# Peptides against a protein of PDB entry 3T7K, part 156

Target 1, 248 residues: chain A of PDB entry 3T7K
Amino acid sequence: KAEKILARFNELPNYDLKAVCTGCFHDGFNEVDIEILNQLGIKIFDNIKETDKLNCIFAPKILRTEKFLKSLSFEPLKFALKPEFIIDLLKQIHSKKDKLSQININLFDYEINGINESIISKTKLPTKVFERANIRCINLVNDIPGGVDTIGSVLKAHGIEKINVLRSKKCTFEDIIPNDVSKQENGGIFKYVLIVTKASQVKKFTKLINDRDKNETILIVEWNWCVESIFHLNVDFTSKKNVLYQKK

## One batch from the design tools (peptide; made by RFdiffusion4, then SolubleMPNN)

Design b2_p23_3_s1 (from b2_p23_3, 9 letters changed)
Fold by OpenDDE base, seed 2:
Structure b2_p23_3_s1 (fold): chain B 248 residues (1-248), chain A 23 residues (1-23)
Amino acid sequence: as target 1 above (248 residues)
Amino acid sequence: MDEYKKAEEEAKKLAEEVEKRYK
């Protein structure tokens, strides 16, 4: 059926998109539309797998969903597009019985607001955002909203190698892991990096660390610190936003 | 409200709006 529909075009574009969707198309596509999209080089996946070499995300806007956050770790993210691209494309394909020379839809007209070329260009870097920031090992409280698995998965996608889950009520100093990064020439390395949810946890962990390892560097942040870092594909250590405690 | 849950709920609402335009 798709072939018959597409036969009215003399030339078909190859968009070369391997995409996931968030905030759109949760119910998927009908079989004909999937086939049409596939013929146009648009493959939509249900889940993110590294092996699929995903290069695109569809979303109405910037979202704080797992899929959106992980899409910024694609190597590279080529396109971040509004769902209207697919909608308009399919409408054009289904609209006319007459023979058309080409499909007239430009990907660049459907860019997600706030995902600019500066962000896209950073996805071409050989390193991940937290890797560039010398954050390799982190401590994550077990009561983190979204769950440690989801949050941990996002953080790993962005270059964190080891995630230590802290039982916030029962943890001791011995449960806290250091950020094992060799001193690079340029920039401060925090020995202890923690993501917490409550001010009480800040007090607890700062006390535990300072009592046992008094002169060490500590960074305690909220999840929003990570999100902002991901959205910018850059860690700004000069910003105090979402930083709960910092000892240099 | 859990910011993550809020984001997922927002995404769900947005998806419903997109679906109306797709079908």
Scores: peptide ipSAE 0.541, ipTM 0.934, DockQ to the pose 0.894
Fold by OpenDDE base, seed 1:
Structure b2_p23_3_s1 (fold): chain B 248 residues (1-248), chain A 23 residues (1-23)
Amino acid sequence: as target 1 above (248 residues)
Amino acid sequence: MDEYKKAEEEAKKLAEEVEKRYK
């Protein structure tokens, strides 16, 4: 059926998109539309797997979903597109009225607001955002909204190698892991990096660390600090936004 | 409120709006 529909076009574009969707197309596509998209080089996957070499995200806008956050870790993210790209494309293809010899849809007209070429270009870097920031090992409180698995998965996608989950009420100093990074020459390395949810946790962990390991560097942040770092694909250590405690 | 849950709920609402345009 798709072949018959597409036969009216003399030339078909190959968009070469391997995409996931968030905030759109949760119910998927009908069989004919999937086949059409596939013939146009648009492959849509249900889940993110490294083996699929995903290069595209469809979303109406910037979202804080797992899929969206992880899409910024694609190598590279080639396109971040609004769902209207697919909608308009399919509408044009299904249109009987227009003796269209060619599909006239430009991907660049459908970019997600706020995901610009500067962001896209950073996804071509050989390192991940937290790797560049010399953050490899973090401590994460177990009561983090979204759950440690989801949050941890996002962080790992962005270069965190080890996530230590802290039982906030019962943890001791011995449960806190250091950020074991090789002394690279030019970057401030925090020995202890923690993601917390409450002011009481800040007080607890700062006390535990300062009592046992005096004069060490500590960074305690909210989840929003990580999100902002991901959205910018850059860690700004000069910003106090979403930083709960910092000791240099 | 669980910020992640809020984001997923927002995404769901947006998806419903997109679905109306697709269909």
Scores: peptide ipSAE 0.543, ipTM 0.934, DockQ to the pose 0.888
Fold by OpenDDE base, seed 3:
Structure b2_p23_3_s1 (fold): chain B 248 residues (1-248), chain A 23 residues (1-23)
Amino acid sequence: as target 1 above (248 residues)
Amino acid sequence: MDEYKKAEEEAKKLAEEVEKRYK
């Protein structure tokens, strides 16, 4: 059926998109539309797997979903597009009235607001955002909203190698892991990096660390610090936004 | 409501709106 629909076009574009969707098309596409999209070089996946070499995300806007946050770790993210791209494309293809010999849809007209070329260009870097920031090992409280698995998965996608989950009510100093990174000349290295949810946790962990390891550097942040770093694909250590405690 | 849950709920609502335009 898709072949018959597409036969009216002399030339078909190849968009070369391997995409996931968030905030759109949760119910998927009908069989004919999937076939049409496939013939146009648009493959949509339900889940993110590294083996699929994903290069695109569809979303109405910037979202704080797992899929959106992970899409910024694609190597590279080539396109971040509004769902209107697919909607308009399929409408043109299904239109019987248009004497259109060609599909005239430009990908660049459907960019998600706030995902610009500067962000896209950073996804071509050989390193991940937290790797560039010398954050390899972190401590994460077990009561983090979204759950440690989801949050941990996002952080790992962005270059964190080890996530230590802290039982916030029962943890001791011995449960806290250091951020074991080689001292590089360029950039702030924090020995202890923690993501927490409450002010009481800041007080607890700062006391535990300072009582046992007084001379070490500490960074305690909220989840929003990580999100902002991901959205910019850059860690700004000069910003105090979403930083709960910092000892240099 | 936690920020993650809020984001997922927002995404769900947006998806419902997009679905209306696709169908």
Scores: peptide ipSAE 0.541, ipTM 0.934, DockQ to the pose 0.862
Fold by OpenDDE base, seed 4:
Structure b2_p23_3_s1 (fold): chain B 248 residues (1-248), chain A 23 residues (1-23)
Amino acid sequence: as target 1 above (248 residues)
Amino acid sequence: MDEYKKAEEEAKKLAEEVEKRYK
């Protein structure tokens, strides 16, 4: 029982982690280890649910997985940690040799490379990244790698309210939804935001929009534009990287 | 190749490596 294992320690830390894992621990933990982790204030969840108030991600590095991308939408993400934290922690706890009166594992030693305090601090903001960028409604092509459900779910986690799925071969102008954002005085709002996969789609959608709504602002990006925005928790409208078409 | 699929496959591979260290 976990209690017997932990009884050798005079004081137990409370890490206060509610975490998901990606790129690690796909098989989960044994019952004893789960109990140990729970007693240390580490709760690991299989899936992301808003109700769980998740604050941590375990991953070996920055990944483009759904879980990792969504973890950056946690409110806040307190910690992004390497799996070695858990491994070393459990090893220390199970160690018979160490007459350790205390667990000597510091969370800060296990930060994921590239997830710095600047990124973590942005997760404390009251708004989501795309919300801050005035992107509430987007058009997403149906042939997007990863599927519209997964991609859409990630985007929604980051503040996109409405995702319109476009049938790339059959869509008309009427199928394209505007980004319905109240004009804030000082921010460039794109009326049409589209995520596409192919140059042919850019040509198609630009034509459709320009033929019917000639003077409107258009932003057409690839998925990597969204990913980069998520990883930085900031939309850089000055960057042309991953932007396929932009009309201001 | 589906970038998302590639990411998930990478994650799976990494998870297998982590699992070896956990056992």
Scores: peptide ipSAE 0.544, ipTM 0.935, DockQ to the pose 0.884

Design b2_p23_3_s2 (from b2_p23_3, 8 letters changed)
Fold by OpenDDE base, seed 2:
Structure b2_p23_3_s2 (fold): chain B 248 residues (1-248), chain A 23 residues (1-23)
Amino acid sequence: as target 1 above (248 residues)
Amino acid sequence: MDEWAEAEKEAEELAKEVEKKYK
């Protein structure tokens, strides 16, 4: 069926998109449309797997979903596109207007607002955002919204190697892991990095660390600190936004 | 407020709007 529909075009573009969707197409596509998209080099996947070499995200806007956050870790993210790209493409293809020799849809017209070339270019860097920030090992409280598995998966996608889950009510100093990064000369390395949800946790962890390991560097942040870092593909250590405690 | 749950809910609502354009 798809071949017959596409036969009216003399030339078909190859978009070379391996994409996931968030905030759009939750019900998927009909069989004909998915075949059309495949023939145009657009492959849509349900889940993110490294083996699929994903390079595209479809979303109506910037979202804080797992798929969107992880898409910024693609190597590279080539395109971040609005779902209207697919909608308009399929509408043009299904249109009975005889004389369309070519598909006239430009990918650049469907860019997601706020995901500009500067962001896209950073996905071509050899390092991940938290790796560049010298954050390899973090402590994560177990009561974090979204759950430790989902949050941990996003953080790992962005270069955090080790996630230590802290049982906030029962944890001791011995349960807190250091951020074991070799002292590179030029960057403020925090020995202890923690993601917390409550002010009471800040008080607890600062006390535990300061009582046992005096004069060490500590960074305690909210999840939103991580999200903002991901959205910018840069950690801004000068910003106090979403930083709950910092000791340099 | 569970910002994560809110983001997922927003995505679901937006998906419903997109679906109306696709049909």
Scores: peptide ipSAE 0.650, ipTM 0.954, DockQ to the pose 0.885
Fold by OpenDDE base, seed 5:
Structure b2_p23_3_s2 (fold): chain B 248 residues (1-248), chain A 23 residues (1-23)
Amino acid sequence: as target 1 above (248 residues)
Amino acid sequence: MDEWAEAEKEAEELAKEVEKKYK
C-alpha cells in the first residue's frame, strides 16, 4: 500500500532518522503511515536502547520526560524535531495533487525551540556531560520523585557510572560513597556528590560528612541541577542555582 | 512539588493535542 502511494514521486528523500517520541504520537501510527515513514528512512522506536543508535527525538517542546532527557545523550543527537514534521510530511504524501514530483519538507524548519546547533554539537563530543564535570559516583536519596531507577537511568545515560541509593532516614556516613575521580589539574572535583529532595537531608548529610571527613569537598544539589546541566550539556560550577550546599 | 509527575502529565496533554492534528 505504501509503495503505491509513494510511486507518484520521482524521488524520495532518505531522512535517516532513528527516533523516539515524547509528548506526541503516544497512540502510534497506522500501518500504512509506518510503512511510508520507513520508506523515507524514518524509524520510530517505542523505547530507548543503545543498540538502536538513536539519533532523533520528536517532541512539541523541551520536556522533562525520561525520553527527552535521555535523547540529549544520543551519540550524536542529529535532530530534535517537532511532531509537525511527520504530520506535514504524511499530509503531503497523502495529498492527491498530481503535480508533486518531490517531497518538499525540510527538517531544519521543524527544530524544537531551545535545542539549537550549539546543543547538537555538544552531543558529538566523545564524553558525556557529567564525565566532563568529573562526576563519576553520586549519592541519590531513595525518596526522589520519579524513582531511583528512572533518575538513575537518566544519569547513567549522561555519564554517571555509579549511583548509590541512600535510605534517607537510616543512612550513616559509611553508606555515603565518594566520587572516585583522579585529581585532574583543571577541574573542581567534589569528593562527595549528593542529590537530595529536602533541606533536612542537607543538614543530615553535611553533618555526617563534616564530622567524619571534615576537610573534604561536598556538593549537594537538587534534581533540577542535573536537569539544567543536561539541557545545556554543560555543568556550570559557578552557578549556585539548584545547589543546596557546596564546600570547596 | 513532584516536577517529574508534572512533566509526564504535560507530555500526555501535549500528546492529545498532537493526536488531533494527526487524525
Scores: peptide ipSAE 0.652, ipTM 0.955, DockQ to the pose 0.887
Fold by OpenDDE base, seed 4:
Structure b2_p23_3_s2 (fold): chain B 248 residues (1-248), chain A 23 residues (1-23)
Amino acid sequence: as target 1 above (248 residues)
Amino acid sequence: MDEWAEAEKEAEELAKEVEKKYK
């Protein structure tokens, strides 16, 4: 069926997209449309796997979903596109109008607002955002919204190697892991990095660390600190936004 | 406030709107 539909075009583009979707197409596509998209070099995957070498995200806007956050870790993210790209493409293809010689849809017209070339360019860097920030090991409270697995998966996609889950009510100093990063010459490394959800946890962890390791550097942040870092593909250590406690 | 749940809910709502355009 798709071949017959596409035979109306003299030339078919190859978009070379390996994509996931968030905030769109949750019900998927019909079989004909999947085949059409495949023939146009658009492959849509249900889940993110490294082996698939994903290079595209479809979303109506910047979202704080797992898929969107992880898409910024693609190597590279080539395109971040609005779902209207697919919709308009399929509409044009299904159109009974005269022999269209060409599909006239430009990918660049469908860019997600806020995902600019600067962001895309950073996805071509050989390192991940948290790797560049010298954050390798973090402590994560177990009561974090979204769950430790999801949050941990996003953080790992962005270069955090080790996620230590802290049981906020039962944890001791010995349960807190240091951020074991080799001293790079020019970068302030926080020995303890923690993601917490509430002020009581800040008080607890600061006390535990300061009582046992008084002179060490501590960074305690909210999840939003990570999100903002991901959205910018840069950690701004000068910003106090979403930082609950910092000891340099 | 569970910002994560809110983001997922927003995505679901947006997906419904997109679905209306696709059908």
Scores: peptide ipSAE 0.652, ipTM 0.955, DockQ to the pose 0.887
Fold by OpenDDE base, seed 3:
Structure b2_p23_3_s2 (fold): chain B 248 residues (1-248), chain A 23 residues (1-23)
Amino acid sequence: as target 1 above (248 residues)
Amino acid sequence: MDEWAEAEKEAEELAKEVEKKYK
């Protein structure tokens, strides 16, 4: 069926997209539309796997979903597109009235607002955002919204190597892991990095660390600190936004 | 406030709107 529909065009574009969707197309596509998209070099995946070499995300806008956050870790993310790209493309293809010899849909017209070339260019860097920030090992409280597995998966996609889960009510100093990174000249290295959800946790962890390791550097942040860092593909250590405690 | 749950809910709501345009 798809071949018969596409036969009316003299030339077909190859968009070369390997994409996931968030905030759109949760029910998927019909069989004919999937085949049409495949013939145009658009392959949509249900889940993110590193082996698939994904290069695109479809979303109506910037979202704080797992898929969107992980898409910014693609190597590279070539395109972040609104779902209207697919909708308009399929509408043009299914249109019986348009004797168009060519598909006239430019993917550059469908960029997600706020994902600019500066963001896209950073996805071409050889390092991940937290790797560049010298954050390799973090402590994560077990009561974090979204769950430690989902949050941990996003953080790992962005260069965190080790995630230590802390039982917020029962943890001791010995349960807290250091951020074991070699001193690089150009970045503030925090010995202890923690993601917490409550002010009581800040009080607890600062006391535990300062009582046992008084002279060490500490960074305690909210999940939003990580999200903002991901959205900018840059860690701004000068900003105190979403930083709950910092000791340099 | 569970910001994570809110983001997922927003995505679900937006997906319903997109689905109306796709049909």
Scores: peptide ipSAE 0.652, ipTM 0.954, DockQ to the pose 0.914

Design b2_p23_3_s3 (from b2_p23_3, 8 letters changed)
Fold by OpenDDE base, seed 2:
Structure b2_p23_3_s3 (fold): chain B 248 residues (1-248), chain A 23 residues (1-23)
Amino acid sequence: as target 1 above (248 residues)
Amino acid sequence: SDEYAKALEEAKKLAEEVEKKYK
């Protein structure tokens, strides 16, 4: 069926997109449309797998979903596109009114607002954002909204190697792991990095660390600190935004 | 913060709006 529909076009573009969707197309596509998209070099995946070498995301705008945040870790992210790209493309293809000999849809007309070339270019870097920031091992409280699995998966996609989950009510100093990294010229090194949700946790962890390992460097942040770092593909250690406690 | 939960809810609403435009 797809071949018959596409036969009216003299030349078919190859968009070379391996994409996931977030905040759009939750019902998926019918079999004919999937086949059409495949013939145009557009393959849409249900989930993110490293082996699929994904290079594109469809979303209506910048989102804080797992898929969107992980898409910024693609190597590289080539395109971040609005769903209207697919809608307009399929509409043009299915249209019987116009004797269109060619598909005329430009990818650049459908870029997500706020995902500019500066962000896209950073996805071509050989390192991940937290790797560049010398954050390898973190402590994560178990009561984090969104769940430790989702949050942890996003953080790992962006270069964090080890995530230690802390049982907030029961944890002791011995449960807190150090961020064991070699000193690099670029970026600050904090011995203890923690992501927390409550002010009470800040008080608890600062006390535990300062009582047992005095004068060590500590960084305690909210999840939003990580999100902002991901959206910028850069950690700004000069900013106090979303930093709950910092000891240099 | 409740921001992640809000983002998920927003994403669901946006998905529904896009699907209405597609159909």
Scores: peptide ipSAE 0.019, ipTM 0.512, DockQ to the pose 0.871
Fold by OpenDDE base, seed 5:
Structure b2_p23_3_s3 (fold): chain B 248 residues (1-248), chain A 23 residues (1-23)
Amino acid sequence: as target 1 above (248 residues)
Amino acid sequence: SDEYAKALEEAKKLAEEVEKKYK
């Protein structure tokens, strides 16, 4: 059926997209439309797998979803597109009224607002954002909204290798892991990096660490600190936004 | 504090709107 529908066109574009969707197309696509998209070089995946070499995300705008945040870790992210790209494309293809010899949809017209070439270019870097920031091992409280698995998965996609989950009410100093990275000539590393949700946790962890390891560097942040770092594909250590405690 | 949950809810709403346009 897809071949018959596409036969009216003299030539077909190859968009070369391997994509996931977030905030759109929650019901998926019918079999014919999937085949049509495939013929146009557009393959949509349900989930993110590294082996699939994904290069595109569809979303109506910048979102804080797992898929959107992870898409910024693609190698590279080539396109971040509004769902209207697919909608308009399929509408044009299924149109019986227009004698169209060619598909006339340009993907560059459908870029997500706020995802610019600066962001896209950073996804071509050989390193991940937290890797560049010398954050390898972090501590994450178990009561984080969204769950440790989802949050952890996003962080790992962006270069964090080890996530230590802390039982916020029961943990001791011995449960806190150090950020095990080599010091670079330029830029300091924090020995202890923690993502927390409550002021009481800041008080607890600062006390535990300072009592047992008094002279060490500490960074305690909210999840929003990570999100902002991901959206910029850069960690700004000069900013105090979403930083709850910092000792250099 | 539950910004992720809010974002998810927003994403669902947006998805519904997009689906209406797709049909």
Scores: peptide ipSAE 0.021, ipTM 0.503, DockQ to the pose 0.895
Fold by OpenDDE base, seed 3:
Structure b2_p23_3_s3 (fold): chain B 248 residues (1-248), chain A 23 residues (1-23)
Amino acid sequence: as target 1 above (248 residues)
Amino acid sequence: SDEYAKALEEAKKLAEEVEKKYK
């Protein structure tokens, strides 16, 4: 069926997209449309797997979803596109207008607002954003909205190697893990990095750490600190935005 | 915190809207 539909075109573009969708197309595509997209070099996956070498994200705008945040860890992310690309493409293909010898859809016209070439270029770097920031091991409170699994998965995609989940009400100093990284010349190293949700947790953890491991470096942030770092593919240690406590 | 949950819900709503346009 797809071959018959596409037979009217003399030449088919090859977009070379391996993509996931977020905030769009949650019901998927019919079999014919999937076949059409495949013939145009567009393969859409249900989930993110490293082995699939994904290079594209479809979303209506910048989102804070797991898929969107993880897409910025693709190696590289080649395109971040609006769903209208697929919609317009399929509409053109299914149109019975005899006069169209070629598909005239340019993917560059469908870029997600706010994802610029600067961001795309950073996805070509050999390191991940938190790796560059010397953050390897973090502590994450168990009551974080979105769940520790989702948040942890995003963080791991961006270079966090170890995530220690803290039971916020029951944890002691012994439950807190250090960020064990070798001194690198570039950037500050914090011995303790924590992602928390409440001011009471800041008070608790600062007390626990300062009482038992005096004069050590501490970074306590909100989840939004991580999100902003991901969106910029850079950790700005000069910014106090979303930083709840910092001891250098 | 609550912002992430809200963002997820928003994404679901947007997905539904886009799907309607696709059909």
Scores: peptide ipSAE 0.020, ipTM 0.513, DockQ to the pose 0.852
Fold by OpenDDE base, seed 4:
Structure b2_p23_3_s3 (fold): chain B 248 residues (1-248), chain A 23 residues (1-23)
Amino acid sequence: as target 1 above (248 residues)
Amino acid sequence: SDEYAKALEEAKKLAEEVEKKYK
């Protein structure tokens, strides 16, 4: 059926998109449309797997979803597109009125606002954002919204190797792991990096660490600190935004 | 932060709107 529909076109574009969707197309696509998209070099996956070599995200705007945040870790992210790309494309293809010999849809017309070439270019870097920031091991409180698995998965996608989950009410100093990174010449390494949700946790963890390891560097941040770092594909250690406690 | 949960909820709502446009 897809072949018959596409037969009216003399030439078919190959968009070469391996994509996931977030904030759109929850019900997926019908079989015919999937086939059509496949013929146009658009393959949509349900989940992110490294083996799929994903290069595209469909979303209506910048989102804080797992898929969107992980898409910024694609190698590279080639396109971040609005769902209207697919909608308009399929509409054009299914249209019987248009004696169009060619599909006239430009990807650049459907870019997600805020994902610019600067961001795209950074996804071509050989390292991940937190890797560049010398953050390899973090402590994550167990009561984080979105869940430790989701948050941890995002962080890992962006170069954090070890996620230590802290039971915020029961944890002791011994439960806190250091950010075990070899000192690179040009960057300050925080020995303890923690993502927390509330001020009481800041108080608790700062006390625990300072009482037992007084002279060590500590970075305590909100999840938003990580998100902002991901959205910029850069960690700005000069910014105090979303930093709850910092000891250099 | 409750912001993440809100963002997820917003994303779901937006998805529904987009699907309506698609259908």
Scores: peptide ipSAE 0.019, ipTM 0.514, DockQ to the pose 0.846

